# Designs tried in a protein design run: peptides against a protein of PDB entry 8BZL. Part 64

Target 1, 228 residues: chain A of PDB entry 8BZL
Amino acid sequence: SYDRAITVFSPDGHLFQVEYAQEAVKKGSTAVGVRGRDIVVLGVEKKSVAKLQDERTVRKICALDDNVCMAFAGLTADARIVINRARVECQSHRLTVEDPVTVEYITRYIASLKQRYTQSNGRRPFGISALIVGFDFDGTPRLYQTDPSGTYHAWKANAIGRGAKSVREFLEKNYTDEAIETDDLTIKLVIKALLEVVQSGGKNIELAVMRRDQSLKILNPEEIEKYV
Target 2, 242 residues: chain B of PDB entry 8BZL
Amino acid sequence: SRRYDSRTTIFSPEGRLYQVEYAMEAIGHAGTCLGILANDGVLLAAERRNIHKLLDEVFFSEKIYKLNEDMACSVAGITSDANVLTNELRLIAQRYLLQYQEPIPCEQLVTALCDIKQAYTQFGGKRPFGVSLLYIGWDKHYGFQLYQSDPSGNYGGWKATCIGNNSAAAVSMLKQDYKEGEMTLKSALALAIKVLNKTMDVSKLSAEKVEIATLTRENGKTVIRVLKQKEVEQLIKKHEEE

## One batch from the design tools (peptide; aimed at target 1 G28 S29 A73 T76)

Design b1_p19_3_s1 (made by RFdiffusion4, then SolubleMPNN; from b1_p19_3, 11 letters changed)
Fold by OpenDDE base, seed 3:
Structure b1_p19_3_s1 (fold): chain B 228 residues (1-228), chain C 242 residues (1-242), chain A 19 residues (1-19)
Amino acid sequence: as target 1 above (228 residues)
Amino acid sequence: as target 2 above (242 residues)
Amino acid sequence: SEAAREAALKAAVESLYQD
């Protein structure tokens, strides 16, 4: 008989495999998301790329569709599976509904996928949390977070991964309407938030921005240094 | 803690996948495989451990497998697992070719297998594959490429890397001697021999214990060539004279 | 060497969890 990966309730009502998957997320590199007025920004702690590693293959921020981006913390291979499923759903939605997904819709899809892996016999939870940002068709910027349990919530700003607590504490103090009044200020807020946990300045930060009616832009190191 | 070391790949209380880590440990004991990307080609060099005089078929390559006309791989780890994965790679590549009438892009083949590897870490009743792979290839999108994948389903692109026994030492040597932008296939071959000579647990490197394959472009076609023993001997001899 | 193996394993494990 094959030993099945079973996520079951403990006597005290805990789903230990989900909680342990959350611990895997806490080992992941830090990711930050901030919703501005007309911009959404994702920042991630850039792992020191090994000297001989191709940086092209080291991406922690990805597009799900033209209007939606995702950053994650936790198991990279698990994230790839989720990303692929989400991309397929985004395309399917465009074909079936003739409109792009809302950020909430695709978040709910990802959350439902994660939840199924917590309830299906023979599957372990995904070891990832995700920050999902983008614009709805009405031009409203959105930020969602989802965890291994399949829960999701909308945020003004949030962080995931190993430095998430410190980053969230920073954001709770510094996220104001004035701090996000402009796109540049919003970007600066994300960088400052990441610098709470990232050493060596802008060289260890990957930053992506999506403005209203614009595609995802990944900032180069020189562009990041302008905000530091 | 012992409960999380069981057959099913589950998270430990610390959020670790011990079965994946143990698979990686097993690979650390496997024969060394090197990959080096050059400007004019890419190579794999692998330690050949199974030199049994009683082997009937001279396996041209024990550890290096041609996947299609544009890609090859080298394996470190459990041979049976390696055979399954290399066969799957060939099937994926062939299905793509049939569907699209063009070769599968290198990274897409790597990711397809990595998704399978990941699945074996997530679904119950399965264990991780005890195999890491190096992939060499050429495609029209990125030219010559070198990838590494592990039991988790993670992968990355590399200029040079090593898997298997003494991989950390090999990577350190590669970091010291690899000259970015100036690497020729000839210099890459010499570097491979240099690194293998230092990392293989042998008193003297012999051509019988080393498999080398090169991937080049000739007249707009990919050429994958396994070096003959005499060619490897010449490379070793040249290294000994330096 | 054992130290080299340990270093390799550590690097592999770190890569697994995005360290």
Scores: peptide ipSAE 0.146, ipTM 0.752, DockQ to the pose 0.793
OpenDDE base, seeds 1, 2, 4, 5: peptide ipSAE 0.038, 0.048, 0.145, 0.036; ipTM 0.516, 0.503, 0.771, 0.611; seed 4 fails the geometry check

Design b1_p19_3_s2 (made by RFdiffusion4, then SolubleMPNN; from b1_p19_3, 9 letters changed)
Fold by OpenDDE base, seed 4:
Structure b1_p19_3_s2 (fold): chain B 228 residues (1-228), chain C 242 residues (1-242), chain A 19 residues (1-19)
Amino acid sequence: as target 1 above (228 residues)
Amino acid sequence: as target 2 above (242 residues)
Amino acid sequence: SAEEREKALKEAIESLYQA
């Protein structure tokens, strides 16, 4: 049965382990990314941190570099491996090229890493999709998505994880040039999109904002509530 | 489904890693391990199942391992897997110390092992480790710390947690009785005994069946101490009197 | 109990995929 083989083609041309890794992603918490004019915003469904768990150790949004952030859906441990490899590449690029990575460059690196894990008989695919946001050195805001297959695409807005369908349907209707005209409107759009799938309002949302020439800012719950 | 009992951890059609889930199931049958973070220290308490009468007076901790001067761990799961992972933790910590001339930060040591665990879930010809760990430590960055890791290579920081047999019941009790900000090591020890008394599959809690280690700071140094049987007996007795 | 173990396992499994 082809479903037991590590990433082999079925007779109909399917890579079952890649498709099944995509099913693992659909079990993950919802993440949304939106590219504004001068801002990129990541929003993630804040899972109820177990009572007595240290919230510091539960991060769904991480910096890859000063100009690049990533949110993910799927297997946390798999994500950590990808994040670590991406961070090393970002630092290596700064050392060798003397410039920060472009968001496309690091996305392509991550995508290539994922793709290699789909061709090796000794490896399973990564059980993660990622939204990668940031600014290129020219100040252009970027949003990319990667999936378990190692495909990647640029987006204006996108979502991954369990609520991704509903969030995408919302974004398809509500993403306009007017809706992203300001930083605040862009943040509101992300919050509204997440509220389609997240119960209990702003308390269950984690938001990260990166503005042009600024560091990543994680919004506190009070800051989020101002946009609700 | 037994259909995914492959030699390599692969995704099911539903996106599940059954070999990791089966490793977690195996851990659910292992001896109970507790960790509790206090303001003035951190502790591990573990069920001792193998009471070998012929164990020499060297009360070797069966389930609690010193990793370095600032960290210890307890293990629930397959003993052989535990030995491999605890040895690797010691090697990682030692390599870091040699390289940087400073002790490895607690979370970095946990993460390094978790990356190894993850690799055993992703690379062919390997099975997941049938082991969950609790880590206690101190570092200059975060002070006293408690971590839990599972076969997937996931980890988290905790104020109190439990792994192994009856872990759900133990975690429920910890959630009820743990007082955030007010937990002393003394109260944490009492809580550990209370939880173990209710969650161990024993008719009566005895000091022979419980291993407890504390990690404290004395004169700017970390002190890791395994409690003597008499000290554990006193804690049990005190609990029986309350 | 067996039910508590099943609950613990379920919670652990949920935590595995709940990233």
Scores: peptide ipSAE 0.257, ipTM 0.799, DockQ to the pose 0.810
OpenDDE base, seeds 1, 2, 3, 5: peptide ipSAE 0.214, 0.161, 0.251, 0.193; ipTM 0.767, 0.669, 0.793, 0.737; seeds 3, 5 fail the geometry check

Design b1_p19_3_s3 (made by RFdiffusion4, then SolubleMPNN; from b1_p19_3, 9 letters changed)
Fold by OpenDDE base, seed 4:
Structure b1_p19_3_s3 (fold): chain B 228 residues (1-228), chain C 242 residues (1-242), chain A 19 residues (1-19)
Amino acid sequence: as target 1 above (228 residues)
Amino acid sequence: as target 2 above (242 residues)
Amino acid sequence: SEEERKKALEERIEDLYQA
């Protein structure tokens, strides 16, 4: 059956394994990304950490480089592979080109990696979508999204995972130049967007902020509550 | 569901990896393994199912493997898969030591193996490893550590956890009795016995059916010790007296 | 119990997909 062929198109032109990988992503916790004027913000729905689990080992937002971070939805183990390869590429780029990657460059790298896993015999697609945010060396804030197919696009704001539809609908309505006029407003927009799908307010949200010429900052719960 | 069961590396229409789920199911039938983190050490406790009467003196833990001087693991699942993975862990740790002239950090060893596990879930012609592992270790970065990994290549750090048979019940008991910040290795050992006594599918807990290893720090060195049967007997006896 | 085992499996399956 065509649905089982990793690298074969259906008669109607579908790559079922890619579509099914997208279904895996839809089961993932919600992530949202917003590009502000001089800020990029990632927000994720915190999964309930088991009482005895070490919270430090539960990360949904990670740095790829000093100027780039990523949130993902879908298979954690798959994400780790992508993250590791992206990190290696970022370092390699610094060594070979003597400049940090652009957000587009690393996104394209990740997208190409994903695409190869849709076309190579004996490889399943990665069961992840990613929101990749950061700053180019010129100080331009960027947001990209990648899916299991290896497609990528630039966004002003986007969401992935189980609540992505509702979050996107909220962002489509509320993303304005006024809503991102300040860093604080941009952060507030992300929080409000996540609150469309996240129960119990700021306690179940993880936020990461990258400002121009600054490192990734993960907000603590108390900082998040100030915006709620 | 059944239509996709035979394929190791494909998503179902619902985005599920059934072969990984089935590997996890298989692990649920394996002997119980516990890990407990204490302030002064970390332990593994494992059910020993194969007591072959003809086995001479069981000098070695069947389910607990020393990985290096600073780490050990316990395995639940397919023994052959376990042997492969534990050997790979040792090789990874050794290669790191040779390359960097320092012991591999605990989490890095765990992640390296988890990347291998993940690969076996993504590449065709390979099946997932039918194995979950508990890792105990010490490093200079995080001190005493406990990790769990599954067939998917997911892992997490834990204060206490369980894999294998009746793992849910064990985890529930651990959640009830584990006191954060107050857990001594002594209390952890007692807790391990308590949990195993309730979760092992045995009428009576005996020292021959339980393997326990502790990892401590003495004089700036990691000490990994498998408890002698007599020591385990004393722990069981103490539990029975309470 | 079989129910506890099933629950444990369900939790692990949930952890698998709910990143």
Scores: peptide ipSAE 0.219, ipTM 0.774, DockQ to the pose 0.800
OpenDDE base, seeds 1, 2, 3, 5: peptide ipSAE 0.178, 0.251, 0.209, 0.201; ipTM 0.742, 0.762, 0.744, 0.735; seeds 2, 3 fail the geometry check

Design b1_p19_3_s4 (made by RFdiffusion4, then SolubleMPNN; from b1_p19_3, 9 letters changed)
Fold by OpenDDE base, seed 1:
Structure b1_p19_3_s4 (fold): chain B 228 residues (1-228), chain C 242 residues (1-242), chain A 19 residues (1-19)
Amino acid sequence: as target 1 above (228 residues)
Amino acid sequence: as target 2 above (242 residues)
Amino acid sequence: SEEERKKALQEAIESLYQD
């Protein structure tokens, strides 16, 4: 009975709609994030874009601001709402504070938004997890993850979506200071991690790279193949 | 699982939104609608089901709606829901024009409606819209465009796509016959007739059962034109001769 | 066919969660 309510506590203290939203995330395509020394890398499992679909409209990695980007797993329509609100907040912050948001700040904003949707009886949770990466003003690379509950944590590396367990297990074994010593090694680490769950090599991977004081760069398939 | 079927805006234990899935199922029973992007234009072709002898002979677009001077859409699903959404599209486009003194970019209009659709999947006491839409348009940013949206609030850009009855078969045919970079509006019209002829469960395709609209650019202006029955008849005849 | 409708629906449903 309790699991039919929008979001209420069960007698044993569970928020079933939040847990079920997390199950929706597990059905999503895999995303991985890695923090390097002077680089942040997002990788996503590229769905086979339907032959007639415009690839421009199939982006799982998006910029929130010049210094922050996000990948997500779960419901795309839900993600769009979160992304739009985050972008507005990033711009508002620049106008009011005269500085870009920190990666932590925008993550906390997104997390708070998600949390509010878990506490309103008129709303269901967002069916998305997100990896949020970028650089703070001081040039420090950051990676955060948030889930449908609104919980967030900082990570060195993490993964979300259907292949997240296998990718995380790979990262736990292979994330070392040596493995992220260079930008290229960091990119290779992300690709190798995704290849644990993605078939057919680099053609099914989308990679985004953000370096210090540089804009988000989406790698083309040819660039990805150089790292495979 | 069945306990979640009747509740709006809730996830199942498996993370599914059954009401959205059921809305998509309802759309699968709706009349077929095709969209095809060409180099020199974009078109919508829709099955017309409401053919009644008492309907006024004046050509009425049942499923194709002009949204503004640069955009049109077609609908598959619940007619009442479609009317609400098409009206909202017109209002959004008009408000944007008034605010910015420029026509709304195609993708922004699509996104604005998709955010409304999404809200009806997330807010309590609301059901999803039982409607998918195809959007055709032109803007200065991307030129000719074709979009599809579903009850979830998801959307995508397409070179060619289909919604409604036999959409999977139609999409398969489009994938086979669509020539990327070589598609003219003329060839797109021929392809639309070819696909409709195979996907509509009719012994003979007739102009009375098909609505076609084209969007082109003439002298730096967008022209949205619904084809006359005679023009559709000519397209059908040409297809029968091939 | 009913099979084609089921396939189309399945593809549409998969698109909901995998995008």
Scores: peptide ipSAE 0.257, ipTM 0.784, DockQ to the pose 0.838
OpenDDE base, seeds 2, 3, 4, 5: peptide ipSAE 0.042, 0.236, 0.223, 0.040; ipTM 0.519, 0.767, 0.762, 0.518; seed 3 fails the geometry check

Design b1_p19_4 (made by RFdiffusion4)
Pose (drawn by RFdiffusion4):
Structure b1_p19_4 (pose): chain A 225 residues (1-47, 50-199, 201-228), chain B 238 residues (1-200, 205-242), chain P 19 residues (1-19); non-standard residues A62 YCM
Amino acid sequence: SYDRAITVFSPDGHLFQVEYAQEAVKKGSTAVGVRGRDIVVLGVEKKAKLQDERTVRKICALDDNVCMAFAGLTADARIVINRARVECQSHRLTVEDPVTVEYITRYIASLKQRYTQSNGRRPFGISALIVGFDFDGTPRLYQTDPSGTYHAWKANAIGRGAKSVREFLEKNYTDEAIETDDLTIKLVIKALLEVVQGGKNIELAVMRRDQSLKILNPEEIEKYV
Amino acid sequence: SRRYDSRTTIFSPEGRLYQVEYAMEAIGHAGTCLGILANDGVLLAAERRNIHKLLDEVFFSEKIYKLNEDMACSVAGITSDANVLTNELRLIAQRYLLQYQEPIPCEQLVTALCDIKQAYTQFGGKRPFGVSLLYIGWDKHYGFQLYQSDPSGNYGGWKATCIGNNSAAAVSMLKQDYKEGEMTLKSALALAIKVLNKTMLSAEKVEIATLTRENGKTVIRVLKQKEVEQLIKKHEEE
Amino acid sequence: GTGMPEEFVEERFEEMKEE
């Protein structure tokens, strides 16, 4: 089989294929995640008439208690999502507990890292925001990128214009903003309206403590706008 | 040998996949192919690129392939690659029926093939398939459905879409004329002739298939030349 | 962007190069 080293070091210690994978992420639609007190919210920018909205979603459930949003190559994302879904079931089988948000994040990150050091393969061209709750009810938000690096965040953004949205969230992520569920959702919509020039072209989802993923209707989003 | 390896599965500096993009260029030079969803069925309209006089026409169709009892598809791009992929689609549909004893839902069949196509872009060092497919079908979950896939493995659901030559012009006509939720098969047939009229008119140059439900059973039929010649006459009056 | 700080990515590259 094909064994060519695709990801290699360059002078100065750069891994060019990873950096190029990060460029693919920037070409992706904006995704925003905010961790609230008892709620986590994900929002995504949408790119069209005659298209079925149900089939092209950027927010996916990995397990009953974990879901994710992504930016970058949509085909690569389907592969990573299905790999994570299979791992969530393997964990329930072996430990008899649902996966922690951190556990599945570590798994997705290590999968991505393996694709930066394996022969015959290019890196995954996606970043992911992963949200959910732990056994003790603690809300979580993690980010993964193509290098396999992962970190926890109070709030974050990935994809096109993520730098601008991140700077908005830095100034606006306060206790007042995450005091209630309505204000937590509102902060995500405001963060997206910063780069979407829009309001009717946004998808949003909410996850509450042990209540599973709820995707908001267009009519419910129009009320906030 | 590293010297002769064209490295078909790597990123460009901008995060692009050049082989995928070049494959999409090949599809843009293929015969026009479009699909339209309506309340009582789905249809595929395709430009025949085999319009030579000395051709025999031995099959019931040239560009429209039956995948299982409830599904059909059409292709744009490299014909040989399309043969490999359509054979694989039939195998996936039968593997699912064997396992669950029920027909494969349409989206599950599209996802399964797209995973194969995505693998060719990430590992193996091989050229990707130069094929875009339109899928039409019916399942107990979502009823009548239309899907499109491209060489990277991306797919989407559509009420109407077009692939191949002059597809951008065709998508424009569909946005203007398609009445969302009010389309019947007869009106969708009229719109298909209208769209193919601009982007290309003769019955020998076109191929039309319809998918409908009759007595709880799916019917997939290629329209005879007589029915197509009558549809062409009915439009010229407009 | 990736939303991931560059410093964390660079640190991961250094660690990989050391191995």

Design b1_p19_4_s1 (made by RFdiffusion4, then SolubleMPNN; from b1_p19_4, 8 letters changed)
Fold by OpenDDE base, seed 3:
Structure b1_p19_4_s1 (fold): chain B 228 residues (1-228), chain C 242 residues (1-242), chain A 19 residues (1-19)
Amino acid sequence: as target 1 above (228 residues)
Amino acid sequence: as target 2 above (242 residues)
Amino acid sequence: GTGTPKELIEKRYEELKAE
């Protein structure tokens, strides 16, 4: 019965629940990721923090490990589940393999988790896409994107969420080797890309930077304004 | 067995979880609950709708639940669902205490329940909980805290917020009158009464229809106190005189 | 129902909206 199989193929081969989960992602706040030479940058659209809301609890960029961070678009509660599982896996890998995960490894783990939720009876897909950035142990910067289907690919730059199309179009035109030649230029590229869809300038942007052999740094609004 | 599958929360063609939205709509019809964070404490104020004369005077807080020594919550929505969730909160807090020999941090308790709520939106044969919660607490990490959670498993920290009936109007009033950095527990109590008086469809606010709990720190210990009816009457009277 | 999964889902949500 269709009632047990939440995610089933249509006669034309579509997984409608996956497609509908992708629509949930498109309603999410915009996130952008850019891989530089020795830097990875994540930017997210700050939804208007309601007056009296604690900004601490409205984080859309999260560390998975010391060398990996993630931004997401879509259902925040779904994202929390994925983040928690990914964090556990990162720690487990360090314990069992004695090395941090590669960005590809943890992306594949997340992708596999998502895929299982598209195939398991009595489960709906995760309503999230994620941008996963970080450094491999060899110092190589990486950017991956995952969607509700559990697909994943490596990117130089990408965007997810409501403004993703406009941001991607901007990145396709402006992502050059010259545009990422320095860390500062890479950061500027992310900010400029977000400004295509974010109203009211730098106050509505959250930006995270990870440089080679450095921890994730979330920029404050004043630091962001310096790049505007 | 097959009928349980029909209750699974699924995405609409537009990417919406309508069962979650409908649960939130149901909460909009529940009694009003307010939370206000102050510099020296945090409070919950809840509308008491079921004044059963036969309810034994045991201060059975209908809507405010003590979770542990450092946290309390109020609920808006389906009472049976609320009972299940509040019991789970207590169990989670107790297990943490036993495992780590320290109280669970406020946000961790909120998150743990929110993960359960989320699971009921994702796993087959389950419906969302028709409950929103306000949490008040103290921990050594962030001090006094106020959180709100909804049926989706989303949560946020707040300085002041409202759930249930007329919550939007209440939030608007809180935004106008809440003075950041200057809020005392006394002023927060007065603000709670002010907002409830305007949001409750009652000509005159009565102490019997309002439950208020405060969470403070005294001598390095958290004190959770439900205000006595006489204390609430005094707050109402003071408001009427202003 | 005999509809496509999409149609069945849409119908279900329409029914739920009408309640």
Scores: peptide ipSAE 0.018, ipTM 0.610, DockQ to the pose 0.031
OpenDDE base, seeds 1, 2, 4, 5: peptide ipSAE 0.011, 0.021, 0.026, 0.008; ipTM 0.500, 0.499, 0.506, 0.484; seeds 2, 4 fail the geometry check

Design b1_p19_4_s2 (made by RFdiffusion4, then SolubleMPNN; from b1_p19_4, 10 letters changed)
Fold by OpenDDE base, seed 3:
Structure b1_p19_4_s2 (fold): chain B 228 residues (1-228), chain C 242 residues (1-242), chain A 19 residues (1-19)
Amino acid sequence: as target 1 above (228 residues)
Amino acid sequence: as target 2 above (242 residues)
Amino acid sequence: GTGTPKEEVEKLYEELRKK
C-alpha cells in the first residue's frame, strides 16, 4: 500500500502542505534573533505558563551544541525531533571531523532534514521555523533562519511566529551598526523588538545570550528588567 | 489505495492538525485523571467508569499503570491505545536500565514516548494516539515529578493538573486550592478527593469509582502504592465531614 | 493536472472536520 505523497504540487506549482506548515509557524509564539558584533541574542515570547506548570519544561530556546543554540516557532513536538537530530549531528561531527559544527553546517543539516520531509512519501512537513545562532570556530557570530520548506538564509536579525511581521518591521527600522555596537545595546534591541508584540512586559520574555567563547546564558527575569 | 490517505495526519489550510485535535476531543470524554505534586510525594487519582461486577477484583488498576520502580502513569482516552503506549513505556524503561544500569530519568521516559506520539502525527498511514497521560515519578535529578502528555507529543511538567472529562474545571479548582510549597501528600489526597467530587458527575463520590496511587520515598527507595478501597473510603468520608 | 488541486485538499480537510 503506497503511502501517497502527502506533500504534492498543486496545478499552480504550490506545495500546500508546506504552506500550511508555514501557517502553523505563524500561530507559534514569537521568536527573535539578532546578531551583534560579538554576541548573538535569542528572545522568545513566553506563553502564559499556566500557574501550575513547571517553567523548566517550557523551553523555547535550546542548545544544540556549546557553540550553537536554537529558538523555534510552531509545533513543539516537531521541534523536539529536529533538536534531537541536530544534537546528534553536532556530536557526530565533533567525533568524525574533530571540530565543532559551523552554524551554517548545522543549519544546512536541519534544512536538509526538513526538505526530506517535504518530499518523502508518507511524511508531512515539520510545522516549525527555527532561528539558529552561534559562533563559528573563528569567532564569527552567525544567525540563520530555516522554515518548513527546508530553505535557509543567513540574517543580521530576524523573527518568526505570530508577531514576526511587527518584529521584523521594528528590526528593519532599528537595526543599525550603532544599535548593535555593544552587547548591552544588542540585548536591548531584542527586548524592544519583542515588546512590540509581547503584552505585560519583561515577565513574558525569555532571553538567551551567547557571547564569543562563552556558553549560552539564559537571562533571569531580573536581568531582563534591567534592560527594559 | 485512496483509503490510506484518510489516515494520514495533514495540515489544514489554517495550519492545524485536525486529527490531533480530534484525538484531544475524544480524550475530553474519557474518565477524569488528576495528578498532584506534593513536597513528600506525588499522586494520581483516576475515575473508574467500568465497574463491571464481574471483573475479578484482581488489584489491577484499570487506569493507573506502574511503569517501573520509580514511575507510574494514568491514562485518559482509548484503552487499546493506552495499552500499547504503557507497554512501550515499560519497554523503553527496561531497555534504558539494561543499557545504562540505572533507572531512566522521568523526563527522558516521557520524552521518548512523546517522540513516538509525535511520529504517529507525522508519518503517513498512522493516526494519532487517542490518549493523554499523566506521569508521576521520582529520580535523583529532579526528585518528585508530575508530567502531562497529549496526542501531539507535547508534554509539560506540572505541580497539579487534570486530563479527561471536566479537566478545565478541575484545573481551575486545583489553581485555587493548590498551595505552592506547602502541599503535603496528605493535603494533596484531600485536594484530589475534593476536585473529583466536584468534577465527577456523581451525586456522591464512591470509593468504587476512584483509583488513587501515591509515589513516595521510603528508606531511599521509591514506593508506588495503590490505595485500598477502604483507604479511599476514609478519604471520601473525611471530605464529607469538612 | 499533475498536482492536487487546492479545492480537493480543502474538501478533504472539510471531510476530516466533519468526522
Scores: peptide ipSAE 0.034, ipTM 0.621, DockQ to the pose 0.034
OpenDDE base, seeds 1, 2, 4, 5: peptide ipSAE 0.012, 0.009, 0.021, 0.000; ipTM 0.603, 0.509, 0.546, 0.493; seed 5 fails the geometry check

